# Peptides against a protein of PDB entry 1Y74, part 22

Target 1, 57 residues: chain A of PDB entry 1Y74
Amino acid sequence: LGLERDVSRAVELLERLQRSGELPPQKLQALQRVLQSRFCSAIREVYEQLYDTLDIT

## One batch from the design tools (peptide; made by RFdiffusion4, then SolubleMPNN)

Design b2_p15_3_s4
Fold by OpenDDE base, seed 2:
Structure b2_p15_3_s4 (fold): chain B 57 residues (1-57), chain A 15 residues (1-15)
Amino acid sequence: as target 1 above (57 residues)
Amino acid sequence: DELARLAAEAQALLA
């Protein structure tokens, strides 16, 4: 599963967008905080465990 | 340009 890596990459992209100034930074920062939240991390961990257990390709 | 580049990279994550 690349989900952790994909989330980390999404956060990196959001940080670049914030620094570019092409979009209002507040909503980008809010989305970044959601992706980095303990809640999203917990959901990701559950998903990864279920994926490993169920062997869903 | 940066937005377009990053949008393409973001879309690649969803593909």
Scores: peptide ipSAE 0.049, ipTM 0.618, DockQ to the pose 0.309
Fold by OpenDDE base, seed 5:
Structure b2_p15_3_s4 (fold): chain B 57 residues (1-57), chain A 15 residues (1-15)
Amino acid sequence: as target 1 above (57 residues)
Amino acid sequence: DELARLAAEAQALLA
């Protein structure tokens, strides 16, 4: 499971969008902060543990 | 172009 990698990639894409100036940056920055939060990291870890336990394909 | 490219990359992550 590459969830940590996918979250990191999503943050990278949000940073690029903010720098492009094509969209108002405030909501993009808010989403980035959510993805980088301790809460999001904790939920990700729980999900990954459940994935390993339940053998979800 | 940048927005469209990044939207396509985001869709690829969700697929």
Scores: peptide ipSAE 0.046, ipTM 0.611, DockQ to the pose 0.308
Fold by OpenDDE base, seed 4:
Structure b2_p15_3_s4 (fold): chain B 57 residues (1-57), chain A 15 residues (1-15)
Amino acid sequence: as target 1 above (57 residues)
Amino acid sequence: DELARLAAEAQALLA
């Protein structure tokens, strides 16, 4: 499963974009907060459980 | 340049 790693990488990229100042940070920060939310983590956990059961490759 | 680099890195997540 690469999903946890991919989410972590997406958050890192969003942080870099915010620090670069090339884009308005508000929407980037909002997206980062969504990706770090308990809701997103719960969806990821469900996906991982289904992946383990169904062997979705 | 930073935006373009990060966009390329983001695309790699989708590959």
Scores: peptide ipSAE 0.048, ipTM 0.615, DockQ to the pose 0.297
Fold by OpenDDE base, seed 1:
Structure b2_p15_3_s4 (fold): chain B 57 residues (1-57), chain A 15 residues (1-15)
Amino acid sequence: as target 1 above (57 residues)
Amino acid sequence: DELARLAAEAQALLA
């Protein structure tokens, strides 16, 4: 399972979008903050643990 | 443009 990697990549893409100036950065920054929040990381960890336990391929 | 490139990368991530 690569969910942590995928979230990290999503954050990187959001940072690039913010720096490009092609879009208003506020909503992108808000989404980045959500993805980096303790809540999101806790949910991710639970999901990863359950996924490993269920051995879903 | 950068937006289109990043959208394609994001879509590939979700696939």
Scores: peptide ipSAE 0.048, ipTM 0.613, DockQ to the pose 0.304

Design b2_p15_4_s1
Fold by OpenDDE base, seed 2:
Structure b2_p15_4_s1 (fold): chain B 57 residues (1-57), chain A 15 residues (1-15)
Amino acid sequence: as target 1 above (57 residues)
Amino acid sequence: ERVEELLREVQELLA
């Protein structure tokens, strides 16, 4: 689904930025942790279930 | 450039 792909892409970009050292890693890592949190995952799962059920375009 | 790409992805998630 689009949301899962977008979250995965955002995490990938955050990991690359952390490795590059172009920015202080702490805030990037914090954002990555939020995106990979159980809370975010639970919201994503609910979204995916609703998306499939409602056939939202 | 990569920062701008990340910001776009984050903005799309929040939109």
Scores: peptide ipSAE 0.114, ipTM 0.660, DockQ to the pose 0.138
Fold by OpenDDE base, seed 3:
Structure b2_p15_4_s1 (fold): chain B 57 residues (1-57), chain A 15 residues (1-15)
Amino acid sequence: as target 1 above (57 residues)
Amino acid sequence: ERVEELLREVQELLA
């Protein structure tokens, strides 16, 4: 699923940037928390369910 | 760089 993959990739990049120290981590952490929030997870689940019901690979 | 990659991924999520 494109959305799940894109969210996962964004989170991965945020974690790497936080570890590198290239940028102040606080704002990166805030964005990561949003992407990993219950709301975003619920949206991903709905998205996945729609693809499953519509038989979209 | 990784910052540019992150910005691209965030833009794709918002599109």
Scores: peptide ipSAE 0.115, ipTM 0.666, DockQ to the pose 0.138
Fold by OpenDDE base, seed 5:
Structure b2_p15_4_s1 (fold): chain B 57 residues (1-57), chain A 15 residues (1-15)
Amino acid sequence: as target 1 above (57 residues)
Amino acid sequence: ERVEELLREVQELLA
């Protein structure tokens, strides 16, 4: 689903920005940790199940 | 620019 791809893309971009050194890494790492948290994963799973059940396109 | 690309992806997640 789009949400899983968007999370994965956001994490990839955060990793690239951290390596570039253009921005202080601490806030980027914090955002990456949030996106990779068990909480965000659980919300994503619920979201995907609801979309499958409700057949929302 | 990668910052602008990241901002777009984050906005899509929050929308």
Scores: peptide ipSAE 0.118, ipTM 0.664, DockQ to the pose 0.137
Fold by OpenDDE base, seed 1:
Structure b2_p15_4_s1 (fold): chain B 57 residues (1-57), chain A 15 residues (1-15)
Amino acid sequence: as target 1 above (57 residues)
Amino acid sequence: ERVEELLREVQELLA
């Protein structure tokens, strides 16, 4: 679903920004850790189930 | 710019 793809893309962009050094890496890494957390994965699964049920893109 | 790309993805997540 779009949410899994968008989360994965956001994580990819955060990793690239951390490597570029254009921004302080600590807050970017914290955001990446939040997006990759078990909590966010569980929320993603709930949304995916809802979208599958409601046929929402 | 890579920051603008990230902001677009965050906006898509919140939309």
Scores: peptide ipSAE 0.114, ipTM 0.662, DockQ to the pose 0.138

Design b2_p15_4_s2
Fold by OpenDDE base, seed 4:
Structure b2_p15_4_s2 (fold): chain B 57 residues (1-57), chain A 15 residues (1-15)
Amino acid sequence: as target 1 above (57 residues)
Amino acid sequence: DRLAALLAEVERLLA
């Protein structure tokens, strides 16, 4: 299941962007918080459960 | 480049 890894990669990229100062950090930090939220974790768990039972193309 | 990489990763997640 690549979703956890993919989300982690997105967060890593957001952290790098915040550190670079190339963009205003506030919106980037907000997006990072969303991706690391319990909500996103719950969605990931549902996805993982469905992946076991469904042929997700 | 890093912003483009982030957007590409998000697009891949949504695909």
Scores: peptide ipSAE 0.057, ipTM 0.572, DockQ to the pose 0.143
Fold by OpenDDE base, seed 5:
Order: sequence, then C-alpha cells, then structure tokens
Structure b2_p15_4_s2 (fold): chain B 57 residues (1-57), chain A 15 residues (1-15)
Amino acid sequence: as target 1 above (57 residues)
Amino acid sequence: DRLAALLAEVERLLA
C-alpha cells in the first residue's frame, strides 16, 4: 500500500534523530541505510505487487 | 518524542 511513503517517513525521522544528537548516530545511520537499500526497495516492490494481485486484507 | 514517533512508524510497517 503506502509503504513507500511510510518508509520515507521513517527515514525522515531517523535523519532528524541523527541531527538532534540525542542518540548515538551509528545505529540510526545503519538502520537508515537498510531502509534506503535496493534490497529493501525490491522487497517493498514485490510486496506491493503481490498485494495488488492477491488483495491481501 | 522523535524516537517514539520513529518506533510508531516502524510498528506500522511491521503490522
């Protein structure tokens, strides 16, 4: 569904957390890299295609 | 609060 938007929002929040310095940035940056990876994007695309085809409710 | 917002977003992704 709106997974692209949701992932983008999660990345935005991670970037803000990194700038605030409230937490060590290394793990936040690593999580951001995972969410922005081609692998994550490919999995999202497959999921969205399956959802559209199978109507997984 | 921002950490809570991030966690809530991650929870939505996993739901």
Scores: peptide ipSAE 0.056, ipTM 0.568, DockQ to the pose 0.144; fails the geometry check
Fold by OpenDDE base, seed 2:
Structure b2_p15_4_s2 (fold): chain B 57 residues (1-57), chain A 15 residues (1-15)
Amino acid sequence: as target 1 above (57 residues)
Amino acid sequence: DRLAALLAEVERLLA
Protein backbone atom coordinates (compact mmCIF):
# COMPACT_ATOMS: atom_id res chain seq x y z
CA LEU B 1 0.00 0.00 0.00
CA GLY B 2 0.90 3.68 -0.14
CA LEU B 3 1.80 3.66 3.54
CA GLU B 4 5.06 1.77 3.10
CA ARG B 5 6.06 4.12 0.30
CA ASP B 6 5.07 7.15 2.35
CA VAL B 7 7.09 6.06 5.38
CA SER B 8 10.06 5.33 3.14
CA ARG B 9 9.76 8.80 1.64
CA ALA B 10 9.66 10.38 5.09
CA VAL B 11 12.82 8.47 6.08
CA GLU B 12 14.54 9.59 2.88
CA LEU B 13 13.69 13.20 3.67
CA LEU B 14 14.99 12.82 7.21
CA GLU B 15 18.27 11.40 5.94
CA ARG B 16 18.69 14.34 3.58
CA LEU B 17 17.93 16.82 6.36
CA GLN B 18 20.51 15.18 8.60
CA ARG B 19 23.15 15.47 5.88
CA SER B 20 22.29 19.10 5.11
CA GLY B 21 23.14 20.29 8.63
CA GLU B 22 20.26 22.78 8.56
CA LEU B 23 18.93 21.29 11.81
CA PRO B 24 20.50 19.49 14.75
CA PRO B 25 20.63 15.84 13.66
CA GLN B 26 19.74 14.22 17.00
CA LYS B 27 15.98 14.77 16.91
CA LEU B 28 15.80 13.95 13.20
CA GLN B 29 17.72 10.74 13.79
CA ALA B 30 15.41 9.85 16.67
CA LEU B 31 12.37 10.31 14.43
CA GLN B 32 14.01 8.20 11.74
CA ARG B 33 14.68 5.46 14.29
CA VAL B 34 11.02 5.52 15.32
CA LEU B 35 9.82 5.23 11.72
CA GLN B 36 12.23 2.34 11.09
CA SER B 37 11.49 0.58 14.38
CA ARG B 38 10.14 -2.94 14.57
CA PHE B 39 7.13 -1.54 16.39
CA CYS B 40 6.22 0.83 13.57
CA SER B 41 6.79 -1.94 11.03
CA ALA B 42 4.44 -4.23 12.94
CA ILE B 43 1.76 -1.55 13.18
CA ARG B 44 2.12 -0.86 9.46
CA GLU B 45 1.77 -4.55 8.66
CA VAL B 46 -1.40 -4.83 10.74
CA TYR B 47 -2.78 -1.69 9.15
CA GLU B 48 -2.10 -2.96 5.64
CA GLN B 49 -3.57 -6.37 6.39
CA LEU B 50 -6.73 -4.80 7.77
CA TYR B 51 -7.10 -2.63 4.70
CA ASP B 52 -6.64 -5.63 2.45
CA THR B 53 -9.23 -7.58 4.42
CA LEU B 54 -11.77 -4.77 4.61
CA ASP B 55 -11.24 -3.72 0.97
CA ILE B 56 -10.74 -0.11 2.02
CA THR B 57 -9.34 2.05 -0.74
CA ASP A 1 12.68 23.59 1.68
CA ARG A 2 13.54 20.08 2.82
CA LEU A 3 12.00 20.72 6.22
CA ALA A 4 8.83 21.92 4.51
CA ALA A 5 8.81 18.74 2.40
CA LEU A 6 9.19 16.58 5.51
CA LEU A 7 6.39 18.42 7.29
CA ALA A 8 4.14 18.04 4.25
CA GLU A 9 4.85 14.31 4.17
CA VAL A 10 4.10 13.97 7.88
CA GLU A 11 0.88 15.93 7.44
CA ARG A 12 -0.10 13.64 4.58
CA LEU A 13 0.57 10.57 6.71
CA LEU A 14 -1.60 11.96 9.52
CA ALA A 15 -4.47 13.03 7.25
Scores: peptide ipSAE 0.056, ipTM 0.570, DockQ to the pose 0.152
Fold by OpenDDE base, seed 3:
Structure b2_p15_4_s2 (fold): chain B 57 residues (1-57), chain A 15 residues (1-15)
Amino acid sequence: as target 1 above (57 residues)
Amino acid sequence: DRLAALLAEVERLLA
């Protein structure tokens, strides 16, 4: 599944935005922390397992 | 432009 790649891409974009200084970094960092959290990782793992099991298109 | 790219990626993730 592309979900890991998609999350990684979102994090990459957040890091670039933080480095640009165009926006206050605090909320961007908070969002990045959420996406990289153990909770989100666990949910992603369950999601991917269910996709494999249920054979959803 | 990068903000727009981030928003588009988030929208894609939530779709």
Scores: peptide ipSAE 0.055, ipTM 0.567, DockQ to the pose 0.152

Design b2_p15_4_s3
Fold by OpenDDE base, seed 1:
Structure b2_p15_4_s3 (fold): chain B 57 residues (1-57), chain A 15 residues (1-15)
Amino acid sequence: as target 1 above (57 residues)
Amino acid sequence: ERVARLLAEVERLLA
């Protein structure tokens, strides 16, 4: 399961997009904050635990 | 454009 890795990659891509200046950074930064929030981390933990239990590839 | 490439990468992550 690569959800943690995928979230980290998404955050990285958002950081690059913000630095490029191609889009207003505010909404991208807000999304980045959501992905890095304790709420998102808790949901990810539940998700990963369920998939570990169910042995879903 | 860079935005389109990044969106394509996000779509790949969600697939």
Scores: peptide ipSAE 0.041, ipTM 0.557, DockQ to the pose 0.376
Fold by OpenDDE base, seed 4:
Formats: C-alpha cells, structure tokens, sequence
Structure b2_p15_4_s3 (fold): chain B 57 residues (1-57), chain A 15 residues (1-15)
C-alpha cells in the first residue's frame, strides 16, 4: 500500500516549502505535525486493514 | 512556483 509513502512524500514537500520562505512556516509546520501524528497513523492503520475488503483504489 | 508544484504533486497522489 502506497499510503505511507504518500504521507512521507507530503511531509517532504512541506519541509521544502518551509525552507523556501515562500509562505509563513507556522501553518506548514502545523500541517506537518498533523501528518506525523499518532492520530494519522491510527487512521492509516484502519485504512490498510480495510483496503482489500472494500477494494479501495 | 513551489506551491503550485506541491499542488500538482498532491493531485498526482489523488489520481
């Protein structure tokens, strides 16, 4: 399942945006923390458990 | 710009 990879990619992109200075970093950091949270990890785990059953693409 | 590139990448992830 590519979801973990996709979340990791999103975090990487947020880090690049923060370093570029194009946007204030505070909200980007907050979003990054959300994506790295135990909450998001738990949601991902549930998603992965249901993936085959629900035939999610 | 970099924000536009990020949005394009997100769109690819959702496609």
Amino acid sequence: as target 1 above (57 residues)
Amino acid sequence: ERVARLLAEVERLLA
Scores: peptide ipSAE 0.042, ipTM 0.556, DockQ to the pose 0.341
Fold by OpenDDE base, seed 3:
Structure b2_p15_4_s3 (fold): chain B 57 residues (1-57), chain A 15 residues (1-15)
Amino acid sequence: as target 1 above (57 residues)
Amino acid sequence: ERVARLLAEVERLLA
């Protein structure tokens, strides 16, 4: 699946973008927090469990 | 330009 790795990569990219100041850091940080949230992790777990059975997309 | 690069990489993750 690689969803965990993709989320980790997205978080890393958001950290770099925050340090650059090219965009308002507040919203970037908020998005980063969402991706790192327990809720997002729980949804990821559910997705990974259902992926094989539901043939999503 | 970094924003554009980020977007491109996100698109690669989704592809």
Scores: peptide ipSAE 0.041, ipTM 0.555, DockQ to the pose 0.364
Fold by OpenDDE base, seed 2:
Structure b2_p15_4_s3 (fold): chain B 57 residues (1-57), chain A 15 residues (1-15)
Amino acid sequence: as target 1 above (57 residues)
Amino acid sequence: ERVARLLAEVERLLA
């Protein structure tokens, strides 16, 4: 499953972007918090379970 | 520069 890795990669990229100072960090941090939220994690878990069960390509 | 790279990576993830 790529979703967990993709989310983790997105968070990593956001962290690097924040540290670079090229953009104001506020909105980047907000997006990062969303991606790391319990809600997103729960949805990911459901998705992964369905993926495993249904073998969704 | 890093912004452009990040966007490209996001696009890759969504592709």
Scores: peptide ipSAE 0.045, ipTM 0.564, DockQ to the pose 0.361

Design b2_p15_4_s4
Fold by OpenDDE base, seed 4:
Structure b2_p15_4_s4 (fold): chain B 57 residues (1-57), chain A 15 residues (1-15)
Amino acid sequence: as target 1 above (57 residues)
Amino acid sequence: SRVAALLAEVQRELA
């Protein structure tokens, strides 16, 4: 399951958007913080464990 | 636009 990779890619793209200056950075930065939070990581871990156990894919 | 394309890509990664 590539969920960690997908989240990392999303964060990378958010950083690019922030650097471009085309959008106010505040909400983009807030979203980035959420995606990098311990809470989000814990949810991701549970999600990955469920996929490993149940093979939902 | 570049912004729209990047936002769409972020959404694809989160979906």
Scores: peptide ipSAE 0.022, ipTM 0.547, DockQ to the pose 0.303
Fold by OpenDDE base, seed 5:
Structure b2_p15_4_s4 (fold): chain B 57 residues (1-57), chain A 15 residues (1-15)
Amino acid sequence: as target 1 above (57 residues)
Amino acid sequence: SRVAALLAEVQRELA
């Protein structure tokens, strides 16, 4: 699963948006924090384990 | 816009 890569890419793009100054950074940073949280990582890990086990497409 | 393009890409990555 490319989920970890996809989340990492999303975070990278959010960082670029924050640096651009085109938007208030607060909500972008909050979203970035959510994506980088232990909770999000734990859910991702469970999802990947279930996907590997059940092969749910 | 740059913002719209980047947001669209974020949405695709999270979909």
Scores: peptide ipSAE 0.022, ipTM 0.547, DockQ to the pose 0.373
Fold by OpenDDE base, seed 3:
Structure b2_p15_4_s4 (fold): chain B 57 residues (1-57), chain A 15 residues (1-15)
Amino acid sequence: as target 1 above (57 residues)
Amino acid sequence: SRVAALLAEVQRELA
């Protein structure tokens, strides 16, 4: 499951948006923080484990 | 818009 990769890519894109200065960075940064949070990582890990175990298509 | 394109890309990654 490429969820870790997808999250990393999302964070990268959010950083680019923040650096562009075209948008207020606060909400973008908040989203980035959520994606990088320990909670999000824990949920991702559980999800990936269950996904593999249950063979969800 | 560059911003719109990047936001759409982020949404695709999160979907």
Scores: peptide ipSAE 0.022, ipTM 0.545, DockQ to the pose 0.314
Fold by OpenDDE base, seed 2:
Structure b2_p15_4_s4 (fold): chain B 57 residues (1-57), chain A 15 residues (1-15)
Amino acid sequence: as target 1 above (57 residues)
Amino acid sequence: SRVAALLAEVQRELA
């Protein structure tokens, strides 16, 4: 399970996009904030625990 | 473009 890694990678890419200036940064920053939110982290933790428990591939 | 490539990768990570 690589959800934490995938989220971290997504945030990294969003930061690169923001620094490039090719897009207005506001919406990218908002998405980054969502991905880094306590709520998203809590959901991720539950998701990971369920996958570990249920052994879902 | 670099933007399109990065957005596509973000979408893959979120899928």
Scores: peptide ipSAE 0.024, ipTM 0.551, DockQ to the pose 0.362

Design b2_p15_5_s2
Fold by OpenDDE base, seed 1:
Structure b2_p15_5_s2 (fold): chain B 57 residues (1-57), chain A 15 residues (1-15)
Amino acid sequence: as target 1 above (57 residues)
Amino acid sequence: EALLQELLEQERRVA
């Protein structure tokens, strides 16, 4: 899956968007915090492991 | 169980 890489890329893009000022940064920052949370990371790891085992589509 | 509840509480704080 490579979800770890995709999440890291998403965070990078969110940081760039926040610096550009093109969009209100508050919700972008909130989303970044969620993506970097221990909860999200734990769920991602479980999902990646289960995906390989269960062949989730 | 305690770990799961901690993770859920963290989720509620950042969301």
Scores: peptide ipSAE 0.027, ipTM 0.553, DockQ to the pose 0.032
Fold by OpenDDE base, seed 3:
Structure b2_p15_5_s2 (fold): chain B 57 residues (1-57), chain A 15 residues (1-15)
Amino acid sequence: as target 1 above (57 residues)
Amino acid sequence: EALLQELLEQERRVA
């Protein structure tokens, strides 16, 4: 499971969208903050461990 | 529980 890589890619895309100015940046920035938060990272890590152990779809 | 409280508070600050 490559959630870490996918989250990193999502953050990269959010940063590009923020720089483009095509969308209001506030909600994009808030989403980026959530994805990079300790809470989200901890939950991701737990999920990845459970996924690898239990083969959760 | 202390860790959970800290994580929940961090999430509230960034959301």
Scores: peptide ipSAE 0.027, ipTM 0.558, DockQ to the pose 0.033
Fold by OpenDDE base, seed 2:
Structure b2_p15_5_s2 (fold): chain B 57 residues (1-57), chain A 15 residues (1-15)
Amino acid sequence: as target 1 above (57 residues)
Amino acid sequence: EALLQELLEQERRVA
């Protein structure tokens, strides 16, 4: 399970999209902030721990 | 418990 890596990659792509100017940046920035929020990080961490323990497929 | 509520409130402010 590589959720941390995938989220980091998603944030990177969102940053690139914001700089490209192809899309209105406000909603992209809001999504980036959500993905980097303490809430999302905490939920991800719990899920990763449970996944490692229970081997959820 | 209190931590979870604080996290939910933070998410509402960020989202």
Scores: peptide ipSAE 0.027, ipTM 0.558, DockQ to the pose 0.033
Fold by OpenDDE base, seed 4:
Structure b2_p15_5_s2 (fold): chain B 57 residues (1-57), chain A 15 residues (1-15)
Amino acid sequence: as target 1 above (57 residues)
Amino acid sequence: EALLQELLEQERRVA
């Protein structure tokens, strides 16, 4: 499971979208802040640990 | 757990 990598890629894409000006940046920036929050990181870590333990397909 | 409460407060501020 590579959620850390996927979240990092999502943040990168959000930053590019914010700079493109194609979309209003406020909601994109808010989503980026959520994805980079300590809370989201903690929940991701718990999920990754559970995923590895339970061997979910 | 104080850590859990702090994480919840941070989530509420950023969401």
Scores: peptide ipSAE 0.027, ipTM 0.555, DockQ to the pose 0.032

Design b2_p15_5_s3
Fold by OpenDDE base, seed 3:
Structure b2_p15_5_s3 (fold): chain B 57 residues (1-57), chain A 15 residues (1-15)
Amino acid sequence: as target 1 above (57 residues)
Amino acid sequence: SELLRRLEELLRQVE
């Protein structure tokens, strides 16, 4: 699925945005933490396991 | 805005 790769890329982009200082760093950092959380990881794992079985539209 | 410009720049790098 490449979800792990996409999440990693999203985190990288958020880091670049944080360094620019154009957005409140706290908001970007919070989003980054969410993406790296065990909660999101667990959701990703479940999603990947069910991906071939379920057609979620 | 500079913010929108920067966002656009970053989004162009997403595969």
Scores: peptide ipSAE 0.024, ipTM 0.440, DockQ to the pose 0.158
Fold by OpenDDE base, seed 4:
Structure b2_p15_5_s3 (fold): chain B 57 residues (1-57), chain A 15 residues (1-15)
Amino acid sequence: as target 1 above (57 residues)
Amino acid sequence: SELLRRLEELLRQVE
């Protein structure tokens, strides 16, 4: 499971979109903050542990 | 991976 990598990639893409100025930067930044939050990280960690154990697909 | 697909599509349009 590459969930951590996918989240990192999403953050990278959001940062690029912010720099382009073509989209509202405040909303992109808010979404980026959510993805980098301790809450999101904790959920991801639990999910990955359960995925490894239960093979959730 | 829907989020990534959407973000990548948007990025291709603005770059």
Scores: peptide ipSAE 0.021, ipTM 0.475, DockQ to the pose 0.784
Fold by OpenDDE base, seed 5:
Structure b2_p15_5_s3 (fold): chain B 57 residues (1-57), chain A 15 residues (1-15)
Amino acid sequence: as target 1 above (57 residues)
Amino acid sequence: SELLRRLEELLRQVE
């Protein structure tokens, strides 16, 4: 599925954007927190399980 | 059904 990898990559990119100072770091940090939240991780897990069960490929 | 139930449970925990 690769969703975990994509989320990890997104977090990495957000960290780079924060360090560059090109964008307000507070909003980027908030988004990063959401992506790394227990809720987001749990939803990802449910999604992956659902995806495997239904085989929607 | 169980996955949907779990999803609903997680959504109820969102502050």
Scores: peptide ipSAE 0.022, ipTM 0.481, DockQ to the pose 0.026
Fold by OpenDDE base, seed 1:
Structure b2_p15_5_s3 (fold): chain B 57 residues (1-57), chain A 15 residues (1-15)
Amino acid sequence: as target 1 above (57 residues)
Amino acid sequence: SELLRRLEELLRQVE
């Protein structure tokens, strides 16, 4: 389970999309902030703990 | 559209 890696990659892709100008940059920035938020980090931690405990496939 | 705009504003404030 590599959610931290996937989130980091998603943030990187959002930065690229912002520079491309194809999409509203502020919406992408908002999503980027959510992904980097303490809230998202906390949810990720809970998910990872539950995933390990429940052995979800 | 106003509701969507407000939602987007709230999302930008999540830190």
Scores: peptide ipSAE 0.023, ipTM 0.445, DockQ to the pose 0.042

Design b2_p15_5_s4
Fold by OpenDDE base, seed 5:
Structure b2_p15_5_s4 (fold): chain B 57 residues (1-57), chain A 15 residues (1-15)
Amino acid sequence: as target 1 above (57 residues)
Amino acid sequence: SALLEELLRLEREVA
């Protein structure tokens, strides 16, 4: 499970898209804020802990 | 979608 890495990669790509100016930045920025929110981080951490606990292989 | 295509393009460029 690599949710932290995947979220970090998504944020990186969104930053590049915003800088390119090819797309309206507001919605991209909103998505970036959601992915970087404390709520999203907390849920991600809980899920990762659950998978670590339940996965015995 | 245009967004998905752009994300995939950037992913290929920086991966």
Scores: peptide ipSAE 0.023, ipTM 0.514, DockQ to the pose 0.258
Fold by OpenDDE base, seed 4:
Structure b2_p15_5_s4 (fold): chain B 57 residues (1-57), chain A 15 residues (1-15)
Amino acid sequence: as target 1 above (57 residues)
Amino acid sequence: SALLEELLRLEREVA
């Protein structure tokens, strides 16, 4: 499961979208903050461990 | 992931 990599790439893309100025940045910034939060990181780590162990489809 | 695919789509539209 490459969830950590996908989240990192998502954050990168959000940064590009914010810098372009073509989209309202507030919601993009909020989403970026959520993806980088300790809460989201902790949930991601638990999910990855469970996914690897349980092999959820 | 669906989120990553959507963000890639948005990037292509803005770029």
Scores: peptide ipSAE 0.024, ipTM 0.513, DockQ to the pose 0.745
Fold by OpenDDE base, seed 2:
Structure b2_p15_5_s4 (fold): chain B 57 residues (1-57), chain A 15 residues (1-15)
Amino acid sequence: as target 1 above (57 residues)
Amino acid sequence: SALLEELLRLEREVA
C-alpha cells in the first residue's frame, strides 16, 4: 500500500499550491489540516492493517 | 495553468 505516501504527496502539493499564490490559501490549508488530522491518520492506519491482514485484492 | 499541471501530476502519481 502507498496510502501514507499518497497522503504525504497530497500534502506536499497543497503546500506548493499555497506558496504559488494562485489560489486563496484558506481552503487549501483547511484541506491540508484535514489530511493531517488524527482522524484521517487513524482511519488510514486501520485500513492499512486490515488490508495487510485480509490481503484484499 | 500551473494549478492544472500540479493537479494532473498528483493524479498520475496517486492513481
Scores: peptide ipSAE 0.028, ipTM 0.517, DockQ to the pose 0.141
Fold by OpenDDE base, seed 1:
Structure b2_p15_5_s4 (fold): chain B 57 residues (1-57), chain A 15 residues (1-15)
Amino acid sequence: as target 1 above (57 residues)
Amino acid sequence: SALLEELLRLEREVA
């Protein structure tokens, strides 16, 4: 399970998209904020723990 | 986006 890595990659991609100016940045910034929030981190931690316990790939 | 608005709302409630 690489959810932490995937979230980090998603944040990176959002940063690149914002800098490119091809898309309105506000919604991208909002999504980035969600992905970097304590909320998302907590959900990720629970998710990873459950999948480790259940041995699900 | 309704989805993004809901995500932001949930973030504010849990943070």
Scores: peptide ipSAE 0.027, ipTM 0.519, DockQ to the pose 0.038

Design b2_p15_6_s1
Fold by OpenDDE base, seed 3:
Structure b2_p15_6_s1 (fold): chain B 57 residues (1-57), chain A 15 residues (1-15)
Amino acid sequence: as target 1 above (57 residues)
Amino acid sequence: SLAERLARAAALLAE
């Protein structure tokens, strides 16, 4: 599935965008905080368990 | 259980 890896990659890209200064950082930082939140991690874990069990394609 | 994990996720949303 690789959701953990994909989320980590998304956060990395958000950090690069914030450092570039091309965009206002506030919304990018807010999105990063959401993706790294305990809530999103818990939801990801649940989804991964469901995916493994139900074989969603 | 899955139900318990969902309940924990919902509780984290409320924080």
Scores: peptide ipSAE 0.051, ipTM 0.623, DockQ to the pose 0.018
Fold by OpenDDE base, seed 1:
Structure b2_p15_6_s1 (fold): chain B 57 residues (1-57), chain A 15 residues (1-15)
Amino acid sequence: as target 1 above (57 residues)
Amino acid sequence: SLAERLARAAALLAE
């Protein structure tokens, strides 16, 4: 499971979108903050460990 | 442990 890598890539894309000025950056920045939050990271860690242990998919 | 990680996540949710 490469969820950490996917989240990192999503954040990178959000940063590029913010710099382009094509879209209002505020909501993009808010989403980036959520994805980089300690809460989101903690949930991701739990999910990844459960996925590895239980093979839920 | 999983329980400890869940507890940490719950604590962060409460912030």
Scores: peptide ipSAE 0.055, ipTM 0.636, DockQ to the pose 0.018
Fold by OpenDDE base, seed 5:
Structure b2_p15_6_s1 (fold): chain B 57 residues (1-57), chain A 15 residues (1-15)
Amino acid sequence: as target 1 above (57 residues)
Amino acid sequence: SLAERLARAAALLAE
């Protein structure tokens, strides 16, 4: 799937946005924390398992 | 199992 890679890339981009100062960093940081949370990791794992099982294609 | 993974995710939502 590469979902883990995509999430990692999203986090990287959020970090760059925070450093740019173009946007208030607080909400960006909050989103980053959500993406890196145990909950999101668990959801990703569930999604990957379902994707493999159902072959949604 | 998938059911256990779902339950774990749900438990994390409640934190």
Scores: peptide ipSAE 0.059, ipTM 0.640, DockQ to the pose 0.018
Fold by OpenDDE base, seed 2:
Structure b2_p15_6_s1 (fold): chain B 57 residues (1-57), chain A 15 residues (1-15)
Amino acid sequence: as target 1 above (57 residues)
Amino acid sequence: SLAERLARAAALLAE
C-alpha cells in the first residue's frame, strides 16, 4: 500500500496550490489540515492493517 | 492490536 505516500503527495500539491493563489486558500488549507489530522492518520493505519490482514487484492 | 487501533480512532472522533 502506498496510501501514506499518496497522502503526503496530496498535501504537497495542496501547499503548492495555496501558494499559487489560483484557488481560495482557506478551503485548501482546511483540506490539508484534515489530511494531516490525528484522526485521518489513525483511520489510515487501521485501513492498512485491515488491508494486510484481509489481503484485499 | 487492531482492536486498540480502532479504539484510538474512535476516541479521536469524540474530540
Scores: peptide ipSAE 0.054, ipTM 0.629, DockQ to the pose 0.018; fails the geometry check

